# Designs tried in a protein design run: peptides against a protein of PDB entry 4XPM. Part 126

Target 1, 160 residues: chain A of PDB entry 4XPM
Amino acid sequence: VMLHSKNVKGFLENTLKPYDLHSVDFKTSSLQSSMIITATNGGILSYATSNNDVPKNSINEINSVNNLKMMSLLIKDKWSEDENDTEEQHSNSCYPVEIDSFKTKIYTYEMEDLHTCVAQIPNSDLLLLFIAEGSFPYGLLVIKIERAMRELTDLFGYKL
Target 2, 67 residues: chain B of PDB entry 4XPM
Amino acid sequence: DIKGTIAFDTHGNVIESTGVGSQRIEDIGDLSKVTLDAEGFAQVQGDSLLVHLYKRNDITLAVYTSA

## One batch from the design tools (peptide; made by RFdiffusion4, then SolubleMPNN)

Design b2_p21_1_s1 (from b2_p21_1, 11 letters changed)
Fold by OpenDDE base, seed 1:
Structure b2_p21_1_s1 (fold): chain B 160 residues (1-160), chain C 67 residues (1-67), chain A 21 residues (1-21)
Amino acid sequence: as target 1 above (160 residues)
Amino acid sequence: as target 2 above (67 residues)
Amino acid sequence: SFNEYPEEYVEALKVLLERIA
């Protein structure tokens, strides 16, 4: 079973949802953005944003998309550099994980005042990227992206 | 009696924080070095608050109480 | 689920709170 583009976008939209731990009065904001991008050039294959109220084809929408394109490219570049830097891979900003016997890594990156994390979908040319506000804890963001990635098995091994 | 909480992972990154814990994120560095007992618990007296620690599955939870 | 708070945390909290009480 293959994930269709529409299904992927819907999946990403679902990842935007915040955490709300009522028992301890802790909640997060929604993710600002959730994206699948290419590991090769940072091109956006699919994305979702929490700001869905922007009119279609408006200047604001264009600017928003362009901003995402810029961020995705920057993060891809940082990821690429870190993938070739053993020191960075052993920093607290890198989480080695194993999913269904596939090894991958989750990286956290501060982008201005935003908290981001990115991970290569196992054995693929794709990266999953979450962008959140600075109030979103990194540890929780990492957990979120790991669990989300576990649901993207259809994309494991995807090559461009 | 609970004044706040902090949960953090093995990388020292926050998973959650509430109450006074949200203002004591800098404590994670020291809390991560605390030796836990065989059951994964510890208590640390800090300032005017007592910190109760419990670690399970690479998650460390700190609960701040007045006593 | 990626939209559910980690159960391992919830259980840890429960255990710790019970010990404190």
Scores: peptide ipSAE 0.641, ipTM 0.945, DockQ to the pose 0.933
Fold by OpenDDE base, seed 4:
Structure b2_p21_1_s1 (fold): chain B 160 residues (1-160), chain C 67 residues (1-67), chain A 21 residues (1-21)
Amino acid sequence: as target 1 above (160 residues)
Amino acid sequence: as target 2 above (67 residues)
Amino acid sequence: SFNEYPEEYVEALKVLLERIA
């Protein structure tokens, strides 16, 4: 089974949804953005954003897309550096995880006032990237991205 | 009376926070070092609040109460 | 689900609340 672009887009849109725990007074914001990017160049293969109230082909839309491109590239670069740094892999910003016998790592990165989380899709050339507001707790963001990756088995082993 | 809550993982990162817990994220460092009993519970007396701790697997919960 | 709170947390919270009740 192969995921088509539209299917991936819909999946990423679904990841944007906030947490709402009714038993306690806790609710998160929606993710600002959710993306699948290349581990090689940080190119965006698919993305979703919570703010869809932007006119098409407007300056604001172009600016938002450009911002995503910039962030994806920066995060990819940081990820690449950390993947070659044993010390960084032992920091509290790195979560080694195993999914279906595949090992990967989840990294948390502060980007200005945003909370970001990135993980290599197991055995692939792809990264899953979540961008959230600073109010979104990192521990929960890590849980979210881990669970999301478990639903992307079709992309496991994907090579460019 | 519950005044707030904090939940955090083994890396000290927050999973959730409510009430006064949202203003006491800095407590995680100390709370993570508290010795728990055989069932995973502990209590820590604060200035005016009592912190009830419970760790299950890789998640630690802290509930702040007035008593 | 990646949009649902961890069941482990929910259960842990329940246990703790019951203990301090």
Scores: peptide ipSAE 0.642, ipTM 0.945, DockQ to the pose 0.902
Fold by OpenDDE base, seed 5:
Structure b2_p21_1_s1 (fold): chain B 160 residues (1-160), chain C 67 residues (1-67), chain A 21 residues (1-21)
Amino acid sequence: as target 1 above (160 residues)
Amino acid sequence: as target 2 above (67 residues)
Amino acid sequence: SFNEYPEEYVEALKVLLERIA
């Protein structure tokens, strides 16, 4: 089944859900945002956000969208730099992973008070990007994005 | 009596933390260097708490107890 | 699932809790 725009949006919305482990009294917040962006210029192809309280077409909505655009661009730029830096690829902020014989990397980035992680969808021109509050542990965020990518096989090899 | 927990990956990044564990994230650096037995267990006496360690499949768990 | 805690963690936690009980 081919992933279309509406299907991708629904998928990203599903990734926003928090973790809740009652047995150890551990609960995370929902992801703030989940996006698929282009690796070339950081353009947002699809996104989901947990903040749906902003009125449509309001100034606040415009500002929030613009903020996402800015963050995606900044993260794309940092990702691009790290992909050309051997030392950064061997830091604890980089997780090499293999999915169905395809190699990719997951990067964690601190963005002000937010925790973010980004990964290139295998053999594609696309990046998957999660943005969470600072209380969301990086190790768990990495696990989440890796497992999410495993469900996006239809986008493997996608070229713009 | 369990006072808290920490779980972390091979990069030293937190997977979960509860109780006093949430206030002792800085312990991960030292805990990651502890030699584990053949079954993956160890105990480390901290400042005032006993830390019980267990590692399986690149995940390390730390449980803090009073004794 | 990306919305569930990994089974390997849950199992490891059970093992450790049983050992210290």
Scores: peptide ipSAE 0.644, ipTM 0.945, DockQ to the pose 0.907
Fold by OpenDDE base, seed 3:
Structure b2_p21_1_s1 (fold): chain B 160 residues (1-160), chain C 67 residues (1-67), chain A 21 residues (1-21)
Amino acid sequence: as target 1 above (160 residues)
Amino acid sequence: as target 2 above (67 residues)
Amino acid sequence: SFNEYPEEYVEALKVLLERIA
């Protein structure tokens, strides 16, 4: 199934869903945001947010979008730096993974009070980015983004 | 009686935490160094809690009990 | 699934709880 722009948006919205393990007293919040951004400029190609109670074209929407743009750019910059830093790639904040014979890395970044996770979609110019509250555990966030990437095979090898 | 749980990955990052486990994330550093038996189990006596450890497939689970 | 809790955790918990019981 080919991913179209609308399908990508829906996919990202689906990734926002929280974990809720009813067998134990554990549940997470929804992701704050889920985005696909360019690895080159940090530009947002598609995004979803958990807070959809903002009128379209309102000043609040503009501010929220601008905030996402800023965060995506900052995370892209950190990711780019780490991709050129062998030491950072061997830290506990970096998870080398292999998906269908494609190698990529998952990075966790603390952004203010938020937990973020970013990974290059294999062999592509795209990054998948999750932004969550600080209560969202990093280990689970990494699992989430890895599993999400496995569903984005249509974007593997995508070049701008 | 279970007082809480912690699950963490090989990087020491939390996968889940419940109960008293949510307040003992700092224990992960020590728990990750505990020698497990052939079946992947161990017990560690804490302050007032007993920690039951089990590791399988790069996930370590700690269950805190009173005894 | 990225929206399903890791089964490996669920199984591990089951095993450990059975051992503690």
Scores: peptide ipSAE 0.643, ipTM 0.945, DockQ to the pose 0.930

Design b2_p21_1_s2 (from b2_p21_1, 11 letters changed)
Fold by OpenDDE base, seed 3:
Structure b2_p21_1_s2 (fold): chain B 160 residues (1-160), chain C 67 residues (1-67), chain A 21 residues (1-21)
Amino acid sequence: as target 1 above (160 residues)
Amino acid sequence: as target 2 above (67 residues)
Amino acid sequence: SFNEYPKELVENLEVLLARIA
């Protein structure tokens, strides 16, 4: 099944959902944002945010979008640097993973008070980016993004 | 009586925490160095709480109990 | 499964609880 823009948006919105198990006294907040961005420029191809209570075309919406653009660019830059740094790839902030014989890496980055993780969609020019509150554990965030990427096989090998 | 839990990965990052475990994230450094038995278990006495450890599939779970 | 609480955590907890009991 081909992922259209609307389908991707819906997928990203679905990734925002928090963890909550009734039998365990543990739950998370929703992800603040979930994005697919270009690895080249950090441009946002699609995104979803948990705070949808902002009126459209409002100044607050514009500011929030601009903030996302800034964060995506910063994270892309850091990711690019790390991809060219063998030492950074061996740090505890880097999780090498393999999905269906494709190798990729998940990086965790502290962005001010936010917890973020980013991963290149295998063999593609795209990055999947999760932004969460500081209360969202990094270990769980990594698990979430890995499992999310496994559902994006249609984007594997996507080139701009 | 269980007072809390911490689960962490091989990178030392928290996966989940509950109860007193949420306030003892700093224990991960020491807990990660504990020698586990052949079945993946260990117990560590700390302050007023006993820590029960179990590691499987690269995930370490620590359960804090009063005894 | 990215929205499902990791089952391995549940399983590990069950094993450990059984050991503690």
Scores: peptide ipSAE 0.665, ipTM 0.949, DockQ to the pose 0.912
Fold by OpenDDE base, seed 4:
Structure b2_p21_1_s2 (fold): chain B 160 residues (1-160), chain C 67 residues (1-67), chain A 21 residues (1-21)
Amino acid sequence: as target 1 above (160 residues)
Amino acid sequence: as target 2 above (67 residues)
Amino acid sequence: SFNEYPKELVENLEVLLARIA
């Protein structure tokens, strides 16, 4: 099955959903945003954001999108630096993982008061990026992005 | 009675926390160093709370109780 | 799935609660 643009968008929107276990007094906020960006330039190929009641085509929406573009570029830069730094790859901010025999890494980055994590989709030129509030635990964020990435096998090996 | 919980991964990052556990994230540093028994359990006496530890699947769970 | 609370956490909690009960 091939992932079309609308399918990718819908997938990312689905990743925004919070955790809420009824049997345990624990729940999270929704992700602020979920994106697929290029590993080369940090360009956004697809994204989803939580509903902040921002009118379409408003200045606030434009500013929000511009902020996402900026964060994407910044995170891509940090990721690129870490991918070229052996010490950073062995820090507690880096989670080596294997998905269906493909190896990749999940990085956690603090962006002001936001918690972010990013991972290269295996053997691809694409990065999956989650942005959450500071209240979203990093350990859970890592679990979420790993499990999400396991559902993106159609993008494994994707080259620009 | 359970007063709270903390779950954390092998990197020391929180997965979830509840109750008093949410206010004791700093305990992870010490809790991660506790020697567990063959079944993955341990108990650690804190200040006024007893911490029950269990690790499996690379996840450590701490449950805080009054006794 | 990525939107389901980790089953491992639930299972670990059940095991620990049984131990301290």
Scores: peptide ipSAE 0.666, ipTM 0.949, DockQ to the pose 0.903
Fold by OpenDDE base, seed 1:
Structure b2_p21_1_s2 (fold): chain B 160 residues (1-160), chain C 67 residues (1-67), chain A 21 residues (1-21)
Amino acid sequence: as target 1 above (160 residues)
Amino acid sequence: as target 2 above (67 residues)
Amino acid sequence: SFNEYPKELVENLEVLLARIA
């Protein structure tokens, strides 16, 4: 069954959930944002944010959306640069992974005080992007996005 | 007996930390260089804490104890 | 599974704790 737009939105919302292992007294914050953007332009196709209490059409909502647009573009640009840089692809910020025989890369990027993680959905023109607080460990963020991508097989091979 | 923990990946990035481990993120650089035994274990004596290491599935776990 | 705490971490901890017990 193909993922519909509304299903993608719901999926991204679900990725926002934090980790909380009570037995070891470890927990994270929720992701600030989860997005699917175009690899070509950094355009946002779908997104979810942890703060849904912002009134619709309010100035705060507009500002938050604009901020997401800015970040998505910046991250896309950085991703594009790294995809053309062998040295960056071998840095500690790049995680080569294989999902169902498809190879892709997960990149971690510091954006001001935020921890971000981006990965190209296998064989597609789409990027999955997680934005978290600085307290969210990068190693765990990478695990999260990898496992999330494994659930997006309907988007594998998606071309614009 | 356990004072804290830290888990990190092969890139040296933190996966999780608890207790004193959260204040010892800078230890990852040295801990990643420790030679593990055939079972994937090692012990490293720190300043005042003993660090117990175990690596499996490309994840290194460090447990800090007083002894 | 992306919302589940990695079981690898739990398993590794259990193994290590058993070793140092």
Scores: peptide ipSAE 0.666, ipTM 0.949, DockQ to the pose 0.916
Fold by OpenDDE base, seed 2:
Structure b2_p21_1_s2 (fold): chain B 160 residues (1-160), chain C 67 residues (1-67), chain A 21 residues (1-21)
Amino acid sequence: as target 1 above (160 residues)
Amino acid sequence: as target 2 above (67 residues)
Amino acid sequence: SFNEYPKELVENLEVLLARIA
């Protein structure tokens, strides 16, 4: 089974959904953005955003997309640096995880007032990237992205 | 009577917080150092609140109660 | 499961509540 582009888009849109536990007074905001980007150049292969109120082809939309491109590039650069830094890989900002016998790492990065986390899709040239508001707890964000990656097995081993 | 909760991971990052726990995120540093019993439990008296700790599967839950 | 509140937290809470009840 191959995950098509439109299916990926839909998947990413689904990841935007917030947590809301009614039994306790706890809820999160929706993710601001969810993206799959290339590990090499930070190019966006697919993305979803919670900001659906921006008119298409408007200046605001262009700015939004450009902002995503900038963020993806910055995060890719930081990720690349950390992947070559043993100390950073042992910091509290790095979560080594194993999914179906594949090893990968989840990194948390503060981007201005946003909480972000990024992880290399196992054995691939792709990164999964979540961008959330600062109110979104990092620990929960890490759990979310780990569990999301477990649903992207079709992309495991994907090479550009 | 539960006044709030904090759940955090082994990296000290918050997973969730409720009630007074949302205002006591700074407690994680100290709570993470508490020695748990063989079953993963501990109690820590802090100011006017009692903190009940339970850790399992690398997730620590702190429940704040009045007693 | 990524859109579900972690069941581990629910379970841990249940265990802890039972302990302190």
Scores: peptide ipSAE 0.667, ipTM 0.949, DockQ to the pose 0.908

Design b2_p21_1_s3 (from b2_p21_1, 12 letters changed)
Fold by OpenDDE base, seed 1:
Structure b2_p21_1_s3 (fold): chain B 160 residues (1-160), chain C 67 residues (1-67), chain A 21 residues (1-21)
Amino acid sequence: as target 1 above (160 residues)
Amino acid sequence: as target 2 above (67 residues)
Amino acid sequence: DFNEYPKELEEALKELLARIA
């Protein structure tokens, strides 16, 4: 069974949900955006945003999408640079992880006042990208994207 | 008695924080250097608060108490 | 579950709290 584009969109929408642990009085905001982009060009293959109240085909939607495109490209570029920088790969902003015997890395990047993290889907030309508010802890964001990545096995090895 | 908490990973990044812990993120640097006992616990006396540490599965928990 | 609070963290917290109680 292969993930269809519609299923991917729904998956990304599901990743937007916040954390809320009532027992310890801890909660997060929803992710601002969740995307799957190409590692080669930073092109957006699928995305979800927490603000879905923007009318379709409106100027606001266009601007929002354009902003996502810009951010995805910037993050892709930084990711590409870091993938070629061993020092950056050993920084506290890089989390080497292994999923089903596949090795990948999770990077955290601050974009203005936003907290972002990006990870290459194992053995693929795709990146999973989360964008959150600055209040969203990086450590938790990393946990979230790792767990989300584990659910994208259908995309493992995907080549453009 | 609990005044707050911090949870952080091996990279020193916050996973969660509550109470006074949210205002003491800068403590992570020092807390990460504390030697834990065989069970992964430690206590560190701070300025006015006692910090109870517990590390498990590469996650360190810090609970701040008055005593 | 990527939307569920890490159970390991929650359990660890419970263990710590129980110890200092």
Scores: peptide ipSAE 0.641, ipTM 0.947, DockQ to the pose 0.926
Fold by OpenDDE base, seed 4:
Structure b2_p21_1_s3 (fold): chain B 160 residues (1-160), chain C 67 residues (1-67), chain A 21 residues (1-21)
Amino acid sequence: as target 1 above (160 residues)
Amino acid sequence: as target 2 above (67 residues)
Amino acid sequence: DFNEYPKELEEALKELLARIA
C-alpha cells in the first residue's frame, strides 16, 4: 500500500500546524515547510509550506520553491556526511530512535536562522524534513518529527 | 508564584519554555547536572528564584518560583 | 498525535506543580 500524492501532500500540510496548549502559556509558530525528499539526491517528492498567500506563477512563488530545493539539497548533503561519520552520530544533534522494529536517526541542523530536522523514513530512500523558525525548540521539533514518522508506515521500505 | 518554566531533553535541547524560563535557556547546562532524589525531584536556589526540577522519562522540567 | 502537546510532558508538569503546591 502506497500513499497517493494527494494523501502525502495533505499529510505534510497537517504537520505544519503549530502547538498551542490552552492551559499553559506556551505556543509555537507553524512549521515553515514540511517535505519528503530523496536520500539519494535531495530531490523533492512532496512538500507543504505555511506561506500559501503567494500568487501562483509569481516570482515570489518561484523563489520560494527554489529556496526549498536549495535547502533540501544542502540538508541531504549534510545528512549523508553524518550518516558516514560515527562521531557525528554521537553528537547531541543526532537522535537514534526506533519505530516498531525499525531503527532510524533524527538530525537537527541549523540553517541560517531556521531550525531544521531531518530523518530517514525507516528502511527507505526517503527523508522527512521539517523547517521551522528559530523560535521553534529543537527538542519539540524532534518529538514532532518522530511522531509524524510513526504515521508514515506506508512509506516504510520505499525504494527508488 | 511561578515565574516561568523550562523543559529539556537528554540532549540539552529545549522542548518548551515559558516566562522567565525563556530567558534562562543557558541554565540547562547546570540543571542537567543536578542530582535528583529517588522520586526524580530537586530544588536549586538561584539568584532570586527557586528552581524546582523534575525528571521523568528522559524529560526534565524546571519551574522557576519566587520562593 | 504529532500536533498535540506531548501528554508525557503535560503529565510531568502536573506532577511537579502538585508537589510544589
Scores: peptide ipSAE 0.637, ipTM 0.947, DockQ to the pose 0.896
Fold by OpenDDE base, seed 5:
Structure b2_p21_1_s3 (fold): chain B 160 residues (1-160), chain C 67 residues (1-67), chain A 21 residues (1-21)
Amino acid sequence: as target 1 above (160 residues)
Amino acid sequence: as target 2 above (67 residues)
Amino acid sequence: DFNEYPKELEEALKELLARIA
């Protein structure tokens, strides 16, 4: 079954859920945001956010959406630069991974006080982007986005 | 007595931390260089705590104890 | 599952804790 827009939205909402392992006294916050954006322009195709208490059509809602647009564009630009920089691809901020024989890369980026992680969906024009609080460990964020990306096989090879 | 823990990947990035481990993220650099035995274990004496190391599947665990 | 705590990490921690106990 094809992953339609409404299905993508629900998927991204599910990725927001935190980790909580009582046996080791470790838990995380929810992701702040989860998005699928275009690799070409950084345009947001779908997104989910944890804070939905803002009244709709309010100035605060508009500002929050605009902030997501800004962050997505900035991260897309950094991603594009790194994809053309061999040294950056060999830094500890880059995780080469292989999913079903498709190669891609996961990048971690600090955005002010936020921890972000971005990866190109294999053989596609799309990027998966997670934004978390600074308390969310990068190593765990990488694990989360890799596992999430493995569930997006319907988007593999998607071209704009 | 366990005082804290750190788990980190081969890139030196934290996966999880608890207790005093959350205050000792800077130890990862040195801990990643420790030679492990055939089973993937080691013990390292820190400044005031004993660190128990275990690496499996490219994940390293560090448990801090008083003794 | 991307929302499930990594099993390999959980098991590794249990193994280490058992060894030092």
Scores: peptide ipSAE 0.638, ipTM 0.947, DockQ to the pose 0.919
Fold by OpenDDE base, seed 3:
Structure b2_p21_1_s3 (fold): chain B 160 residues (1-160), chain C 67 residues (1-67), chain A 21 residues (1-21)
Amino acid sequence: as target 1 above (160 residues)
Amino acid sequence: as target 2 above (67 residues)
Amino acid sequence: DFNEYPKELEEALKELLARIA
């Protein structure tokens, strides 16, 4: 089944869900945001946010969207720099992974007080981006985004 | 008595933490250097806590106990 | 599943707890 815009939105919304294991005293917050952006310009193709209490077309919504745009652009820029920097690719902030026969990298970035991770959807011009609160551990965030990417096979090889 | 836990990956990043483990993230550096036995286990005595280590599938789990 | 607690971690915890119990 092909992923359509509405399906992608729903998928991203689903990624926002927190971890909560009843058997252990551990739970996370929901992701703040989940986005698919272009690797070239950092443009947001689809996004979901855990804050759904903002009225549409309100000034607060505009500000929040603008903030997401800014963050996506900054992260895209950092990602692009790292993709052209061998040393950065060997840092602890870079997780080389292989999904099926496709290779990609997951990067973790601290953005102010937020924990973020970004990964290029294999062989595509798209990036998957998770933004979480600082309390969300990076190791788990990496696991989450890797597993999420495995569900986006329809986007593998997508070129703008 | 379990006082807390830490789980971390091969990059030293936290996967989860509970209890006192949440306040002992700085221990990861030392814990990652501990030599494990053939079964992947080890014990490290801390200040007032005993740390039980177990590594499997590139995940290291540390459980803090009072003894 | 990306929303499911990592099973490998859960199992590791069970193994460790069983050993120290």
Scores: peptide ipSAE 0.640, ipTM 0.947, DockQ to the pose 0.916

